# Peptides against a protein of PDB entry 6JX3, part 33

Target 1, 85 residues: chain A of PDB entry 6JX3
Amino acid sequence: AEFRLRPEISVAQTDYGMVLLDGRSGEYWQLNDTAALIVQRLLDGHSPADVAQFLTSEYEVERTDAERDIAALVTSLKENGMALP

## One batch from the design tools (peptide; made by RFdiffusion4, then SolubleMPNN)

Design b2_p16_7_s1 (from b2_p16_7 with E3Q D15E)
Fold by OpenDDE base, seed 4:
Structure b2_p16_7_s1 (fold): chain B 85 residues (1-85), chain A 16 residues (1-16)
Amino acid sequence: as target 1 above (85 residues)
Amino acid sequence: SYQRPSITRLEEPIEL
């Protein structure tokens, strides 16, 4: 299914990287560069498989590790109220 | 080098 942020979530680019703001709770979340890259590509419509391919092409990371990391990030974003189920 | 993706809840709002 399509990866989407919850409607109350705003994205900001800062000197420290991507930040997500929950407009309802006021919570701020900092993403590291890899997480930001993954989120950006998912929001652009790339599948997790696409993102995994991208990561293995850009970094010295194994496909299985990339897939695991993407899945874990997506789960975290959903569980912490940033992404829709 | 590759860093595993991470998210961190900030303790307080930051200047945007």
Scores: peptide ipSAE 0.704, ipTM 0.898, DockQ to the pose 0.819
Fold by OpenDDE base, seed 5:
Structure b2_p16_7_s1 (fold): chain B 85 residues (1-85), chain A 16 residues (1-16)
Amino acid sequence: as target 1 above (85 residues)
Amino acid sequence: SYQRPSITRLEEPIEL
């Protein structure tokens, strides 16, 4: 399934990294560098499998750990109202 | 180095 942000979510690049703003609630969420990288690649159309491969090629992380981390992040973004289900 | 991805709700708005 395609990863998409909810329409009320805006993406901003700040001195602190990527921030997601909910235009309705006014809530701000800061992403660490890894989360930002994952989100950007997903938004660019890469699959979670693509992203996992990318992470294992760029960092010293095991494939299973990368896959778990991506899945957990996506779940968190959906549960916290930033990504579409 | 690799860090587990994380998201953090900010307590107050920041300058965008």
Scores: peptide ipSAE 0.706, ipTM 0.900, DockQ to the pose 0.848
Fold by OpenDDE base, seed 1:
Structure b2_p16_7_s1 (fold): chain B 85 residues (1-85), chain A 16 residues (1-16)
Amino acid sequence: as target 1 above (85 residues)
Amino acid sequence: SYQRPSITRLEEPIEL
């Protein structure tokens, strides 16, 4: 299914990296560069499999590790109210 | 170098 942020979430690019802002709760979440890369690609319509392939081509990371990391991030974003289920 | 993806809740808003 399509990865989407919740309507109340805004994306901000800062000197410290990507930040997600929850307009309702006021919470701010900073993403590290890898997380930002993953989110950007998912929002652009790439599948988790696409992103895993990208990570293994760009970084020294095993496919299974990339897949696990992507899944864990997506779960965290959903559980913390940033991404739609 | 690959860094595991992470999200960090900020204690207070930062300047944007």
Scores: peptide ipSAE 0.704, ipTM 0.898, DockQ to the pose 0.840
Fold by OpenDDE base, seed 2:
Structure b2_p16_7_s1 (fold): chain B 85 residues (1-85), chain A 16 residues (1-16)
Amino acid sequence: as target 1 above (85 residues)
Amino acid sequence: SYQRPSITRLEEPIEL
């Protein structure tokens, strides 16, 4: 299934990087640069496989590690109420 | 350099 943020989540670009705001709870979540990059590409319609390929081309990271990190991030975003299941 | 992706809940709202 495609990656989507929950309707109540807003994306903001700040001096500290990408921040996700939960409009209902008022909670803010800061993403580091790598997480922001992953989220941006997923929201643009790239698959996790596409993102993994991108990461391995841009950074010194193994494909397996990239895939793991993407999966872990997506899980975290879902579990913390930012992304739809 | 590559950094593992991370998310951090902020203690308080920040200026957007």
Scores: peptide ipSAE 0.704, ipTM 0.897, DockQ to the pose 0.840

Design b2_p16_7_s2 (from b2_p16_7, 5 letters changed)
Fold by OpenDDE base, seed 4:
Parts: C-alpha cells; sequence; structure tokens
Structure b2_p16_7_s2 (fold): chain B 85 residues (1-85), chain A 16 residues (1-16)
C-alpha cells in the first residue's frame, strides 16, 4: 500500500537530520539518516522492496535485514501516529 | 556503515 504521512505531520530538515512534527499535538521526532532516507524514498513512491534494494546497493546490509528494518520503521511510524495505517 | 533506522521522540526544543 502507499506510504503516507498523516495530514497533521510536517517534515523539517534540521542540522540534526529529518524531524517529523505533529502540528496538532506538538510532538516531534528525529529520524536518523537511514530512517530519513527510507521515509524520503517511500514518500517519493518507491516500494519497500525498492527501498531495500537501494539500501543493499548503498550500504553493507543484507537484503533480509534491510527489509526487516524498513518494515519495523514503517510500523513504528504508524504506531507513533506519524504515518497513515 | 549501515545503521538500523531509528526514530527518537524529542522532548527538548529544537529549531525547525
Amino acid sequence: as target 1 above (85 residues)
Amino acid sequence: GYQRPAITRLTEPIAL
């Protein structure tokens, strides 16, 4: 399914990396570089499989690990109210 | 090297 942020979530680029801000609650979250890369590619319309391929081509990570990491991140983003279910 | 993706809830003010 299409990965989308919730309408109230804004993306900001900071000196510390990507930050997601909930405009309603005021909560905000910092993403590390890998998480930011994954989110950016998903928002650009790449599938998790596409992103996994990208990660394995850019980093020394196994495909299975990349896919698991992407899935875990997506789950976290949904559970913490940043991404639509 | 590869770092596992991570999100961290911020409790301190940050310039956006």
Scores: peptide ipSAE 0.696, ipTM 0.889, DockQ to the pose 0.895
Fold by OpenDDE base, seed 2:
Structure b2_p16_7_s2 (fold): chain B 85 residues (1-85), chain A 16 residues (1-16)
Amino acid sequence: as target 1 above (85 residues)
Amino acid sequence: GYQRPAITRLTEPIAL
């Protein structure tokens, strides 16, 4: 299934990086650059596998680490109410 | 270099 943000979540680009804002609760979260990159690519329709390949090609990171990091981020975004299950 | 992805809940206002 495709990665999607919850409808109440807005994306803001700030000098601090990407921020996700919950328009209902007023909560907001800052993403570091890697998280923002992952989210951007997922929202653009790339699969986690695509993103992992991208990360390993752009950074000195092992495939297994990239895969774990992507999965953990997605889980976190879902559990913290930003991404749809 | 590569940094592990991280999200941080913000409790202080920032310029959005």
Scores: peptide ipSAE 0.697, ipTM 0.890, DockQ to the pose 0.912
Fold by OpenDDE base, seed 5:
Structure b2_p16_7_s2 (fold): chain B 85 residues (1-85), chain A 16 residues (1-16)
Amino acid sequence: as target 1 above (85 residues)
Amino acid sequence: GYQRPAITRLTEPIAL
């Protein structure tokens, strides 16, 4: 249940935002600010529920929308080889 | 305001 990046993935902070780099394939992905925020909190040990609460507190976003967006991001990170299943 | 989270595959070099 714990969110974890794959061991070959490195996190880089760039002038363009957070980037996730696969050290094996050389593929890399840029995260927008919201995605970076979500990933940072998940990596810090917060649950998806914690993150949803945080988003609804920081932004004018409904809880259901926040939960959907978090789930979609996590799925995308797993499907694109950045996060462990 | 709130923007839905997004990831974008990079195809050009950037300063990492």
Scores: peptide ipSAE 0.698, ipTM 0.891, DockQ to the pose 0.905
Fold by OpenDDE base, seed 3:
Structure b2_p16_7_s2 (fold): chain B 85 residues (1-85), chain A 16 residues (1-16)
Amino acid sequence: as target 1 above (85 residues)
Amino acid sequence: GYQRPAITRLTEPIAL
């Protein structure tokens, strides 16, 4: 159950942060720094649990809040057509 | 500090 982007999605690094582009529709989304960090680690093969542990070690955030935030982001990326279900 | 993760749909061109 690895996290993967849809094949039509490309990643661009911009002065404004990570942007995900749909090569078919032309739609694109900007990720804030935390979202980009989560996506990068997931794409590198880290599990959501790994990412939650990383966030709690790097930031003043509770484990349950980190887990919720990761889950919500993943859901949003899937619902908006960027990540595979 | 920690910022909640956010995605924002872009509606106009930006510098890529």
Scores: peptide ipSAE 0.698, ipTM 0.890, DockQ to the pose 0.911

Design b2_p16_7_s3 (from b2_p16_7 with E3Q D15A)
Fold by OpenDDE base, seed 3:
Structure b2_p16_7_s3 (fold): chain B 85 residues (1-85), chain A 16 residues (1-16)
Amino acid sequence: as target 1 above (85 residues)
Amino acid sequence: SYQRPSITRLEEPIAL
């Protein structure tokens, strides 16, 4: 389904990269460049399959590895309260 | 080069 952030989550672009802020808990999460790229594309409406294709075209990564990494990131974002189920 | 995606919970807030 559609990838969406929880309503209380805001995105900040900092000198250190993308940070997700939870306005209720006060938690801050730093994303590395790859994670930020994936999140940005998902929020722009690209499917996980689209993102996997993009990663394999831009980096020396196998399709299956890209798919696993995207799935793991999405799971982490949901489990840590940043993305909607 | 490709790096696996990662997220890190920050102990202190950082400047916007």
Scores: peptide ipSAE 0.698, ipTM 0.892, DockQ to the pose 0.867
Fold by OpenDDE base, seed 1:
Structure b2_p16_7_s3 (fold): chain B 85 residues (1-85), chain A 16 residues (1-16)
Amino acid sequence: as target 1 above (85 residues)
Amino acid sequence: SYQRPSITRLEEPIAL
């Protein structure tokens, strides 16, 4: 399924990195660089498998760890109201 | 170096 942010979520690039703003609640969420990279690739249409392959090629991380980290991030983004289910 | 992905709720708005 396509990864999408909720319509009320705005993306901003700050001195601290990527920040997501919920226009309804007013909540701000900071993403670290790895999370931002994952989100950017997912929004560009890459699958979680694509992103895992990317991470293992760019960083010293095992495939299974990358897959777990991506899945956990996606779940968190959905549960915290930033990404559509 | 690989850092585990993380999201952090900010208490206050920050400069955009």
Scores: peptide ipSAE 0.696, ipTM 0.892, DockQ to the pose 0.875
Fold by OpenDDE base, seed 4:
Formats: C-alpha cells, structure tokens, sequence
Structure b2_p16_7_s3 (fold): chain B 85 residues (1-85), chain A 16 residues (1-16)
C-alpha cells in the first residue's frame, strides 16, 4: 500500500528539521534527519524496501536494522495520526 | 553516522 499522510497533516522544513503539523489538533511533530529522509522517500513513492536499500547505501547500518527502523517509524506515524493506515 | 529515526511531539507550536 502507498504511504500517505493524512489530509490534515502539513509538512514544513525548519532550522530544526522536518516538522509535521496536524491542522485539526494543532499538534506539531518534529522528525529527526533519518525520519525525515524516510518520509520524504516514501512520499516520493519508494517502497520500504527501496528506502532500506538507500539507508544501507548512505549509512553504516545493517539491512535488517534499517527495515525494522522504517517499519517502526511508519507504525508510529500511523498510530500518532500523521499517516493513513 | 546513522541515527535511528525518531519523531517527537512538540510541547508548543513553533514558527514555520
């Protein structure tokens, strides 16, 4: 399934990195650089597998760790109301 | 250096 943000979520780039704003609740969420990178690639249409490959190519991280981290992030984004299920 | 991805709910709105 395609990764998508909920329609009420806005994306902003700040000096502190990517921030997601929930226009309904008013909640702000800050993403660290790795999370922002993952979200950007997923929004661009890359699969989690694509993103994992990218991470292992750019950083010293094991494929299994990258896959787990991506899955955990996606779950968090869904559970916290930022991404569609 | 690789950092695990993280999200943090901010206590207050910030300037965008």
Amino acid sequence: as target 1 above (85 residues)
Amino acid sequence: SYQRPSITRLEEPIAL
Scores: peptide ipSAE 0.696, ipTM 0.892, DockQ to the pose 0.845
Fold by OpenDDE base, seed 2:
Structure b2_p16_7_s3 (fold): chain B 85 residues (1-85), chain A 16 residues (1-16)
Amino acid sequence: as target 1 above (85 residues)
Amino acid sequence: SYQRPSITRLEEPIAL
């Protein structure tokens, strides 16, 4: 399954980090740097496994923690109407 | 250092 944002979602780079804007509701969601990094890589076509490997190579984080964090973020993005199911 | 990913709904629109 490919990670994709909903069509009404726009990505903006701000001085405070990545923001996702819902063009229909007007809601704004700010991503911290780690979340932005994950989203960027997923949108570029990297698999969650690729992203987990990347995180463990760049940060002092265990593979299982990285995998959990990626999954939790993806779930949040889907449940809050930013990513397609 | 590693920070767990987070998303935060903003209360007000920000300058884009």
Scores: peptide ipSAE 0.696, ipTM 0.892, DockQ to the pose 0.844

Design b2_p16_7_s4 (from b2_p16_7 with E3Q E11T)
Fold by OpenDDE base, seed 2:
Structure b2_p16_7_s4 (fold): chain B 85 residues (1-85), chain A 16 residues (1-16)
Amino acid sequence: as target 1 above (85 residues)
Amino acid sequence: SYQRPSITRLTEPIDL
């Protein structure tokens, strides 16, 4: 399934990194650089497999670790109300 | 270097 943010979520680029804001509740979450890169690529239509390949090519991270990290992030974003299930 | 992805709920105002 396609990764999408919930409609009430907006993205803000700050000097401290990407922030996701809930326009209804006022809650906001800061993403570290890796999380931001993952989210950006997913939103651009890249698959988790694409993102994993990207991470392993750009960083010294094993494929399995990259895949786990992507999955964990996506789960967290969904569970915390930022991404659509 | 690679850092595992993380999200942090902000509890203080920031300049957005």
Scores: peptide ipSAE 0.706, ipTM 0.899, DockQ to the pose 0.886
Fold by OpenDDE base, seed 4:
Structure b2_p16_7_s4 (fold): chain B 85 residues (1-85), chain A 16 residues (1-16)
Amino acid sequence: as target 1 above (85 residues)
Amino acid sequence: SYQRPSITRLTEPIDL
């Protein structure tokens, strides 16, 4: 399944990092650098497995931890109305 | 250093 943001969600780059804005509700969320990196790669068409491999190559993190973190982030983005189910 | 990914709902206006 392809990762996609909901149509009403816009991406902004700020001095504080990536921010996702819901154009309908006005709510917005700040992503830390790791979350932003994951979202960027997923939006570019990389699979969660691709992203996990990338994280383990760039950071000192175990594959299983990376996979769990990606899955948790995706779930959060869906549950909080930013990503399509 | 690896930081777990996080999202934070902003309740105060910021300069976008």
Scores: peptide ipSAE 0.704, ipTM 0.898, DockQ to the pose 0.892
Fold by OpenDDE base, seed 3:
Structure b2_p16_7_s4 (fold): chain B 85 residues (1-85), chain A 16 residues (1-16)
Amino acid sequence: as target 1 above (85 residues)
Amino acid sequence: SYQRPSITRLTEPIDL
C-alpha cells in the first residue's frame, strides 16, 4: 500500500534534520538521518523493497536488517499519528 | 556508518 502522511502532518527541513509537525496537536518529531532517508524515499513512491535495496547499497547493513528497520519505522510513524494506516 | 532509524518527540521548542 502507498505510504502517506496524515493530512495534518507537515514536513519541515531544519538545521537539526527532518521534523514532522502535527498542525492540530502541535506535537512534532525529529527524524535521524536514516529515518529521514527512508521517509523521503517512501514519499517519493519507492516501495519498502526499493528502500531496503537502497540501504544495502549505501550502508553496510544486511537486507534482512534493513527490511526490519523500515517496517519498525513505518509502524512507529503510524502508531504516533504521523502516517496513514 | 549505518544507524538504526529513529524518531524523537520534541518536548522543547526549536527554531524552525
Scores: peptide ipSAE 0.707, ipTM 0.900, DockQ to the pose 0.878
Fold by OpenDDE base, seed 1:
Structure b2_p16_7_s4 (fold): chain B 85 residues (1-85), chain A 16 residues (1-16)
Amino acid sequence: as target 1 above (85 residues)
Amino acid sequence: SYQRPSITRLTEPIDL
């Protein structure tokens, strides 16, 4: 299924990078640049596999590590109420 | 340089 943020989540670009804000709870999280990049690509419709390929082409990271990192991030975003399951 | 992706809950005000 496609990666989507929950409807109450807003994206803000700050001097510190991407921030996700829950409009209901008021909680918000800062994403580091790599996380922001992953989220942006997923929201644009790229699959996790696409994103992994992108990361390995742009950075010194092994495919397996990229895939694991993407999966872990997605899980965290879902579990913390930012992304739809 | 590749940095592992991370999310950090913000508990103090920042300039949005």
Scores: peptide ipSAE 0.706, ipTM 0.899, DockQ to the pose 0.908

Design b2_p16_8_s2 (from b2_p16_8, 5 letters changed)
Fold by OpenDDE base, seed 5:
Structure b2_p16_8_s2 (fold): chain B 85 residues (1-85), chain A 16 residues (1-16)
Amino acid sequence: as target 1 above (85 residues)
Amino acid sequence: SKLPYQRPSITRLGRL
C-alpha cells in the first residue's frame, strides 16, 4: 500500500528538522533526521523494503533493525493521525 | 564508510 499523509497534514522544514502540522487540530510533531529521511523516501514512492535497503547501505544498522524501525515509525504516524491507514 | 545510525523518532511539540 502507498504511504500517504492525511490531507490536513502539512510538511514544514525548520532549522531543527522536519515538522508535520495538522491544519485542523493544530498539533505539530518534529521528526528526527532518520524519521525525516524515511518519510521523504516513502513519500517519493519507495517501498519500506527500498528504504530498509537504503538505510543498511548508508548507516550502521542491520536489516532487521531497519525494518523494525521503519514499521514502528509508520505505525506511529498512522496512530498519531499524520498518515493515512 | 557508513554513518552512525539513530532510531527514528517523532516528538509532539504542541498545538498552535
Scores: peptide ipSAE 0.771, ipTM 0.943, DockQ to the pose 0.969
Fold by OpenDDE base, seed 1:
Structure b2_p16_8_s2 (fold): chain B 85 residues (1-85), chain A 16 residues (1-16)
Amino acid sequence: as target 1 above (85 residues)
Amino acid sequence: SKLPYQRPSITRLGRL
C-alpha cells in the first residue's frame, strides 16, 4: 500500500529540517535529513525498494542496512501516529 | 563518490 501521512499531520520545513506536526494533539517531531529524504520519496510514490536503491546509489550504505532503516522509520512513523497504517 | 550516510531518526520535540 502507498505511504501516506495521517490527515491531521502537517509538514513544515524549519531551520532544523523537516518537522511533522499533529494538528489535533499539537505534538511535533523533527526528522533528520535522511529520514526527511526517505519520507519525501515515499510520499512521492516511491516504494521502500525504490528508496533503498536510491540510498545505496547516493550514500555510503549497504542495501540490507538501507532496507532495515527504511522499515524501522516507517514503523516508527506509523506507531507514533504520523503515518497511516 | 557517495555521501556519508546517517541512519534516519525522528525526535519528539514536544507539544505546541
Scores: peptide ipSAE 0.770, ipTM 0.943, DockQ to the pose 0.946
Fold by OpenDDE base, seed 2:
Structure b2_p16_8_s2 (fold): chain B 85 residues (1-85), chain A 16 residues (1-16)
Amino acid sequence: as target 1 above (85 residues)
Amino acid sequence: SKLPYQRPSITRLGRL
């Protein structure tokens, strides 16, 4: 399924990293660089498998760890109301 | 050459 942010979520690029702001609740979240890269690629239409391949090619991470980390991030974004289910 | 890897993280900063 396509990864999408909820319509009330705004993305801000800051000097400290990507921030996601919920325009309804006012809650906002900081993403570290890795999380931001993952989100950006998913929003661009890359699959989790594509993202895992990207991570393992660019970073010192095992495929299994990359896949787990991507899945965990996506789950967190959904559970915290930032991404659509 | 591969870069050091940091696990992805999100941190709730607060509410406006």
Scores: peptide ipSAE 0.771, ipTM 0.943, DockQ to the pose 0.970
Fold by OpenDDE base, seed 4:
Structure b2_p16_8_s2 (fold): chain B 85 residues (1-85), chain A 16 residues (1-16)
Amino acid sequence: as target 1 above (85 residues)
Amino acid sequence: SKLPYQRPSITRLGRL
């Protein structure tokens, strides 16, 4: 259940936010601030539940919406080849 | 006081 990026993925911090680069395909993706925050916390070992609690404490979002958004982001990262299944 | 929330998003920018 540990969230991990695929080995070929590199993380870059830019003036426009977090960018993920696939070193094999050359594809690169921009994350908005919320997505970057979620990814950072997951990579630090926080569970999706931990992240949802963090979001609801800091932002104007309800728990159910936060949980849905985290799950959708994780799914997108896996489906687009950035995170391990 | 809480910050405005934006839903998380990812955008494919292209290929190097």
Scores: peptide ipSAE 0.769, ipTM 0.943, DockQ to the pose 0.964

## One batch from the design tools (peptide; made by RFdiffusion4, then SolubleMPNN)

Design b2_p17_1_s1 (from b2_p17_1, 8 letters changed)
Fold by OpenDDE base, seed 2:
Structure b2_p17_1_s1 (fold): chain B 85 residues (1-85), chain A 17 residues (1-17)
Amino acid sequence: as target 1 above (85 residues)
Amino acid sequence: SLPKPSKSISVPELRPR
């Protein structure tokens, strides 16, 4: 299944990086640059495999580590109510 | 301007090749 944010969550760009905002509560989460990059690519329709390939090609990271980082991030976003399960 | 974020989510920062 494709990665999607929950309907109440929106993306904002700030001077200090990407933020995910809850339009109902006003709560928000700041993402570091690598997390933001992963989220952006997933939201653009790239698969986790696509993102892993992108990371290993553009950054000094091994495939296994890239896959782990992506999976951990997706899990965190789902568990913290930002992404759809 | 935005206040300080209440929470953060991070993955290990990567170095470009």
Scores: peptide ipSAE 0.647, ipTM 0.857, DockQ to the pose 0.848
Fold by OpenDDE base, seed 5:
Structure b2_p17_1_s1 (fold): chain B 85 residues (1-85), chain A 17 residues (1-17)
Amino acid sequence: as target 1 above (85 residues)
Amino acid sequence: SLPKPSKSISVPELRPR
């Protein structure tokens, strides 16, 4: 399924990096640079497989590790109320 | 800017090739 943020979630750039902000509650989460890169590509319509290929091509990471990082991130975003199931 | 967040989500940082 297409990766999507929940409607109430917006993206902001701050001095601390990318932040996902819940416009209803005011809660927000900071993403580190690698997480932000993954989220950006997913939001641009790339599949997790596309992102894994991108990461292994551009960074010193094995495919399996890239896939695990992406999956863990997506799970975290869903479980913490930022991404749609 | 927003204050420093108390909540964060991260994945291991990667080194460019």
Scores: peptide ipSAE 0.650, ipTM 0.857, DockQ to the pose 0.915
Fold by OpenDDE base, seed 4:
Formats: structure tokens, C-alpha cells, sequence
Structure b2_p17_1_s1 (fold): chain B 85 residues (1-85), chain A 17 residues (1-17)
């Protein structure tokens, strides 16, 4: 399924990096640079497999580790109410 | 503008090739 943010979630760029804001509750989460990169590519329509290939090509990371990091991030975003199931 | 967030989501940082 396509990765999507929940309707109430917006993306902001701050001095501290990428932030996801919940417009209803006012809660927000800061993403580190690698997480932000993954989210941006997913939101652009790239599949997790596409992102894993991108990461292994551009960065010093093994495919298995890239896949695990992406999966963990997606799970976290869903569990914390930022991404749609 | 926003203050520094108290909540974060992160994955291990990567080094460019």
C-alpha cells in the first residue's frame, strides 16, 4: 500500500530539521536527517524497496539494514498516529 | 516558529559513499 500521512499531519521544516505536526492536538515529532530522507522519498511515491536501493547506492549501509530501518520507521510513524495504516 | 521538540523519530544516521 502507498505510504501516506494522516490528513491532520503536516510537514514543517525547522532549524532543528524536519518536523511532523498534528494540527488537531498540537503534538509534533522531529525526524533526524535519515528518517526525513526516507519519509520524503516515500511521500514522493517511491516504494520501500526503491528507498532501500537508493540508500544502499548513496550511503554506506547494507541492504538488510536499510530495509530494517525503513520498516521500523514506517511502523513507528503508524503507531504514533502520523501515517495511515 | 517552533521550540525544540521533545519528541523525536529517528533511524541510524548514514554516511554518504
Amino acid sequence: as target 1 above (85 residues)
Amino acid sequence: SLPKPSKSISVPELRPR
Scores: peptide ipSAE 0.646, ipTM 0.856, DockQ to the pose 0.922
Fold by OpenDDE base, seed 3:
Structure b2_p17_1_s1 (fold): chain B 85 residues (1-85), chain A 17 residues (1-17)
Amino acid sequence: as target 1 above (85 residues)
Amino acid sequence: SLPKPSKSISVPELRPR
Protein backbone atom coordinates (compact mmCIF):
# COMPACT_ATOMS: atom_id res chain seq x y z
CA ALA B 1 0.00 0.00 0.00
CA GLU B 2 1.11 3.56 -0.66
CA PHE B 3 2.59 5.71 2.07
CA ARG B 4 0.22 8.59 2.75
CA LEU B 5 -0.09 11.34 5.33
CA ARG B 6 -3.27 11.83 7.31
CA PRO B 7 -5.50 14.57 5.86
CA GLU B 8 -4.83 16.99 8.71
CA ILE B 9 -1.05 16.71 8.31
CA SER B 10 0.87 19.12 6.11
CA VAL B 11 4.52 19.35 5.18
CA ALA B 12 6.57 22.48 5.77
CA GLN B 13 10.13 23.08 4.73
CA THR B 14 12.07 25.15 7.26
CA ASP B 15 15.61 26.37 7.65
CA TYR B 16 16.04 23.58 10.18
CA GLY B 17 14.60 20.80 8.02
CA MET B 18 11.28 19.17 7.25
CA VAL B 19 8.39 19.67 9.66
CA LEU B 20 5.09 17.81 9.73
CA LEU B 21 2.26 20.00 11.01
CA ASP B 22 -1.08 18.94 12.44
CA GLY B 23 -3.55 21.59 11.31
CA ARG B 24 -6.07 20.63 13.96
CA SER B 25 -3.97 20.41 17.12
CA GLY B 26 -1.12 22.72 16.21
CA GLU B 27 1.44 20.07 17.08
CA TYR B 28 4.40 19.64 14.79
CA TRP B 29 7.27 17.21 14.41
CA GLN B 30 10.76 18.04 13.22
CA LEU B 31 12.47 15.38 11.11
CA ASN B 32 16.21 14.97 10.86
CA ASP B 33 17.72 15.05 7.40
CA THR B 34 17.72 11.31 6.78
CA ALA B 35 14.14 10.93 7.98
CA ALA B 36 13.07 13.84 5.77
CA LEU B 37 14.74 12.25 2.76
CA ILE B 38 12.94 8.97 3.34
CA VAL B 39 9.55 10.67 3.79
CA GLN B 40 10.03 12.80 0.69
CA ARG B 41 10.76 9.77 -1.46
CA LEU B 42 7.86 7.78 -0.04
CA LEU B 43 5.49 10.69 -0.67
CA ASP B 44 6.81 10.88 -4.22
CA GLY B 45 5.60 7.33 -4.75
CA HIS B 46 8.75 5.30 -4.23
CA SER B 47 8.36 2.00 -2.43
CA PRO B 48 10.33 1.19 0.71
CA ALA B 49 12.46 -1.10 -1.45
CA ASP B 50 13.13 1.78 -3.84
CA VAL B 51 14.14 3.99 -0.93
CA ALA B 52 16.44 1.34 0.51
CA GLN B 53 18.17 1.02 -2.84
CA PHE B 54 18.51 4.78 -3.05
CA LEU B 55 20.03 5.02 0.43
CA THR B 56 22.57 2.26 -0.14
CA SER B 57 23.58 3.84 -3.43
CA GLU B 58 24.15 7.35 -2.10
CA TYR B 59 25.10 6.80 1.54
CA GLU B 60 27.42 4.63 3.60
CA VAL B 61 24.77 2.19 4.80
CA GLU B 62 24.09 -1.49 4.30
CA ARG B 63 20.83 -2.68 2.77
CA THR B 64 19.63 -4.37 5.94
CA ASP B 65 20.25 -1.24 8.01
CA ALA B 66 18.50 0.97 5.46
CA GLU B 67 15.48 -1.32 5.46
CA ARG B 68 15.33 -1.26 9.25
CA ASP B 69 15.59 2.54 9.37
CA ILE B 70 12.78 2.94 6.84
CA ALA B 71 10.52 0.48 8.63
CA ALA B 72 11.14 2.11 12.01
CA LEU B 73 10.39 5.56 10.61
CA VAL B 74 7.17 4.48 8.91
CA THR B 75 6.03 2.80 12.11
CA SER B 76 6.79 5.93 14.12
CA LEU B 77 4.90 8.17 11.71
CA LYS B 78 1.85 5.92 11.84
CA GLU B 79 1.93 5.52 15.62
CA ASN B 80 2.29 9.25 16.18
CA GLY B 81 -0.71 10.06 13.99
CA MET B 82 1.03 11.54 10.98
CA ALA B 83 0.72 8.74 8.41
CA LEU B 84 -2.31 6.65 7.52
CA PRO B 85 -2.14 3.02 8.66
CA SER A 1 -1.30 32.00 18.36
CA LEU A 2 1.94 30.10 18.82
CA PRO A 3 2.27 26.46 17.87
CA LYS A 4 3.02 23.90 20.53
CA PRO A 5 6.68 23.09 21.02
CA SER A 6 7.89 20.72 18.36
CA LYS A 7 8.70 17.09 18.88
CA SER A 8 11.30 15.27 16.86
CA ILE A 9 11.47 12.10 14.80
CA SER A 10 14.80 10.86 13.57
CA VAL A 11 16.60 7.90 12.12
CA PRO A 12 20.34 7.35 12.28
CA GLU A 13 21.99 10.06 10.24
CA LEU A 14 23.80 8.79 7.17
CA ARG A 15 27.09 9.83 5.61
CA PRO A 16 27.16 10.44 1.87
CA ARG A 17 29.39 8.22 -0.22
Scores: peptide ipSAE 0.650, ipTM 0.852, DockQ to the pose 0.622

Design b2_p17_1_s2 (from b2_p17_1, 10 letters changed)
Fold by OpenDDE base, seed 2:
Structure b2_p17_1_s2 (fold): chain B 85 residues (1-85), chain A 17 residues (1-17)
Amino acid sequence: as target 1 above (85 residues)
Amino acid sequence: ALPRPAKSISVPALAPR
C-alpha cells in the first residue's frame, strides 16, 4: 500500500537533519540521514522493495538488512503517529 | 540556531559503496 504521512505531519530540514513535525501538538522527531533518505523515497512513491534495492545498490548493506531496517522504520513511523496505517 | 530535537527515529547508518 501507499506510504503516506498523517495530514497533521509536515517535513522540515534542520541543522540536525530531517524532522517530522506534528502541527497540532508541536511534537517532532529527528531522523538520521539514512532514515530521511528512506522516508523521502517512500513519499516519492517507491515501494519498500524499491527502496531496499536502491539501498543495496548505493550503500554497503545486504538486501535482508535493508528490508528489515525499512520495515522497522515504517513500523516506528506508524506507531509514533507520523504515518498512516 | 535551532534547538536539538529531544526525540529521534534512526536507521543504522550506511556507508556508501
Scores: peptide ipSAE 0.597, ipTM 0.844, DockQ to the pose 0.881
Fold by OpenDDE base, seed 4:
Structure b2_p17_1_s2 (fold): chain B 85 residues (1-85), chain A 17 residues (1-17)
Amino acid sequence: as target 1 above (85 residues)
Amino acid sequence: ALPRPAKSISVPALAPR
């Protein structure tokens, strides 16, 4: 299961952080920096497990919390129409 | 410039080690 954005979604870098824009509806979502980091690594082909290991190594976070954050983010992106199931 | 306020998606902010 590869993490992928829906084809109508584009990524933009703004002064306020990463934005995911729906080219059809014009809706867009602003990610905080930690969410953006997770999305970037997933889009680069890292697995959720890879990302969790990365987060625990680079940041002050426990593995369980990192895993929960990643899972919640992926779910949110799918539910809000940005990522493919 | 974006035409309207963005909705937000976030996870808890992390502090570097």
Scores: peptide ipSAE 0.599, ipTM 0.844, DockQ to the pose 0.762; fails the geometry check
Fold by OpenDDE base, seed 1:
Structure b2_p17_1_s2 (fold): chain B 85 residues (1-85), chain A 17 residues (1-17)
Amino acid sequence: as target 1 above (85 residues)
Amino acid sequence: ALPRPAKSISVPALAPR
């Protein structure tokens, strides 16, 4: 399934890093830089597997850990109303 | 000029190779 943000969610770059803003409620979430990088690549159309390969190539992380972190992030984004199920 | 967010979503910070 394609990763997509909910239509009411906007992406903003702030002094505190990448932020996802709900235009209806005004609620917003700060992403750390690694989370932001993952989200950006997912939004660009890369699969979780693609992103895991990217992370292991560019950063000091094992494949299993990268896969787990990506899955956990996607789950969090869905559960907190930012990404479509 | 947003206030510092109370809510955050993070993954473990990664260091480049």
Scores: peptide ipSAE 0.603, ipTM 0.843, DockQ to the pose 0.918
Fold by OpenDDE base, seed 3:
Structure b2_p17_1_s2 (fold): chain B 85 residues (1-85), chain A 17 residues (1-17)
Amino acid sequence: as target 1 above (85 residues)
Amino acid sequence: ALPRPAKSISVPALAPR
């Protein structure tokens, strides 16, 4: 299924990186650059498999590690109320 | 007026090839 943020979550670009803001609670989460890159590509419509291929092509990471990192990030975003299940 | 600190979500940082 398509990766989507929850409707109350918005994306903000800051001088310190990507931030996800909860418009209801005011809580916000700062992503490191690699996490932000993954989220951006997922929101652009790339599949996790697409993103893994992208990461291994452009960065010093093995496919298995890229896949694990993407999966862990997606899980974290869902568990912390930012992404739809 | 001071903003709350953000919580952090990260994956291992990657170096470009």
Scores: peptide ipSAE 0.603, ipTM 0.837, DockQ to the pose 0.652

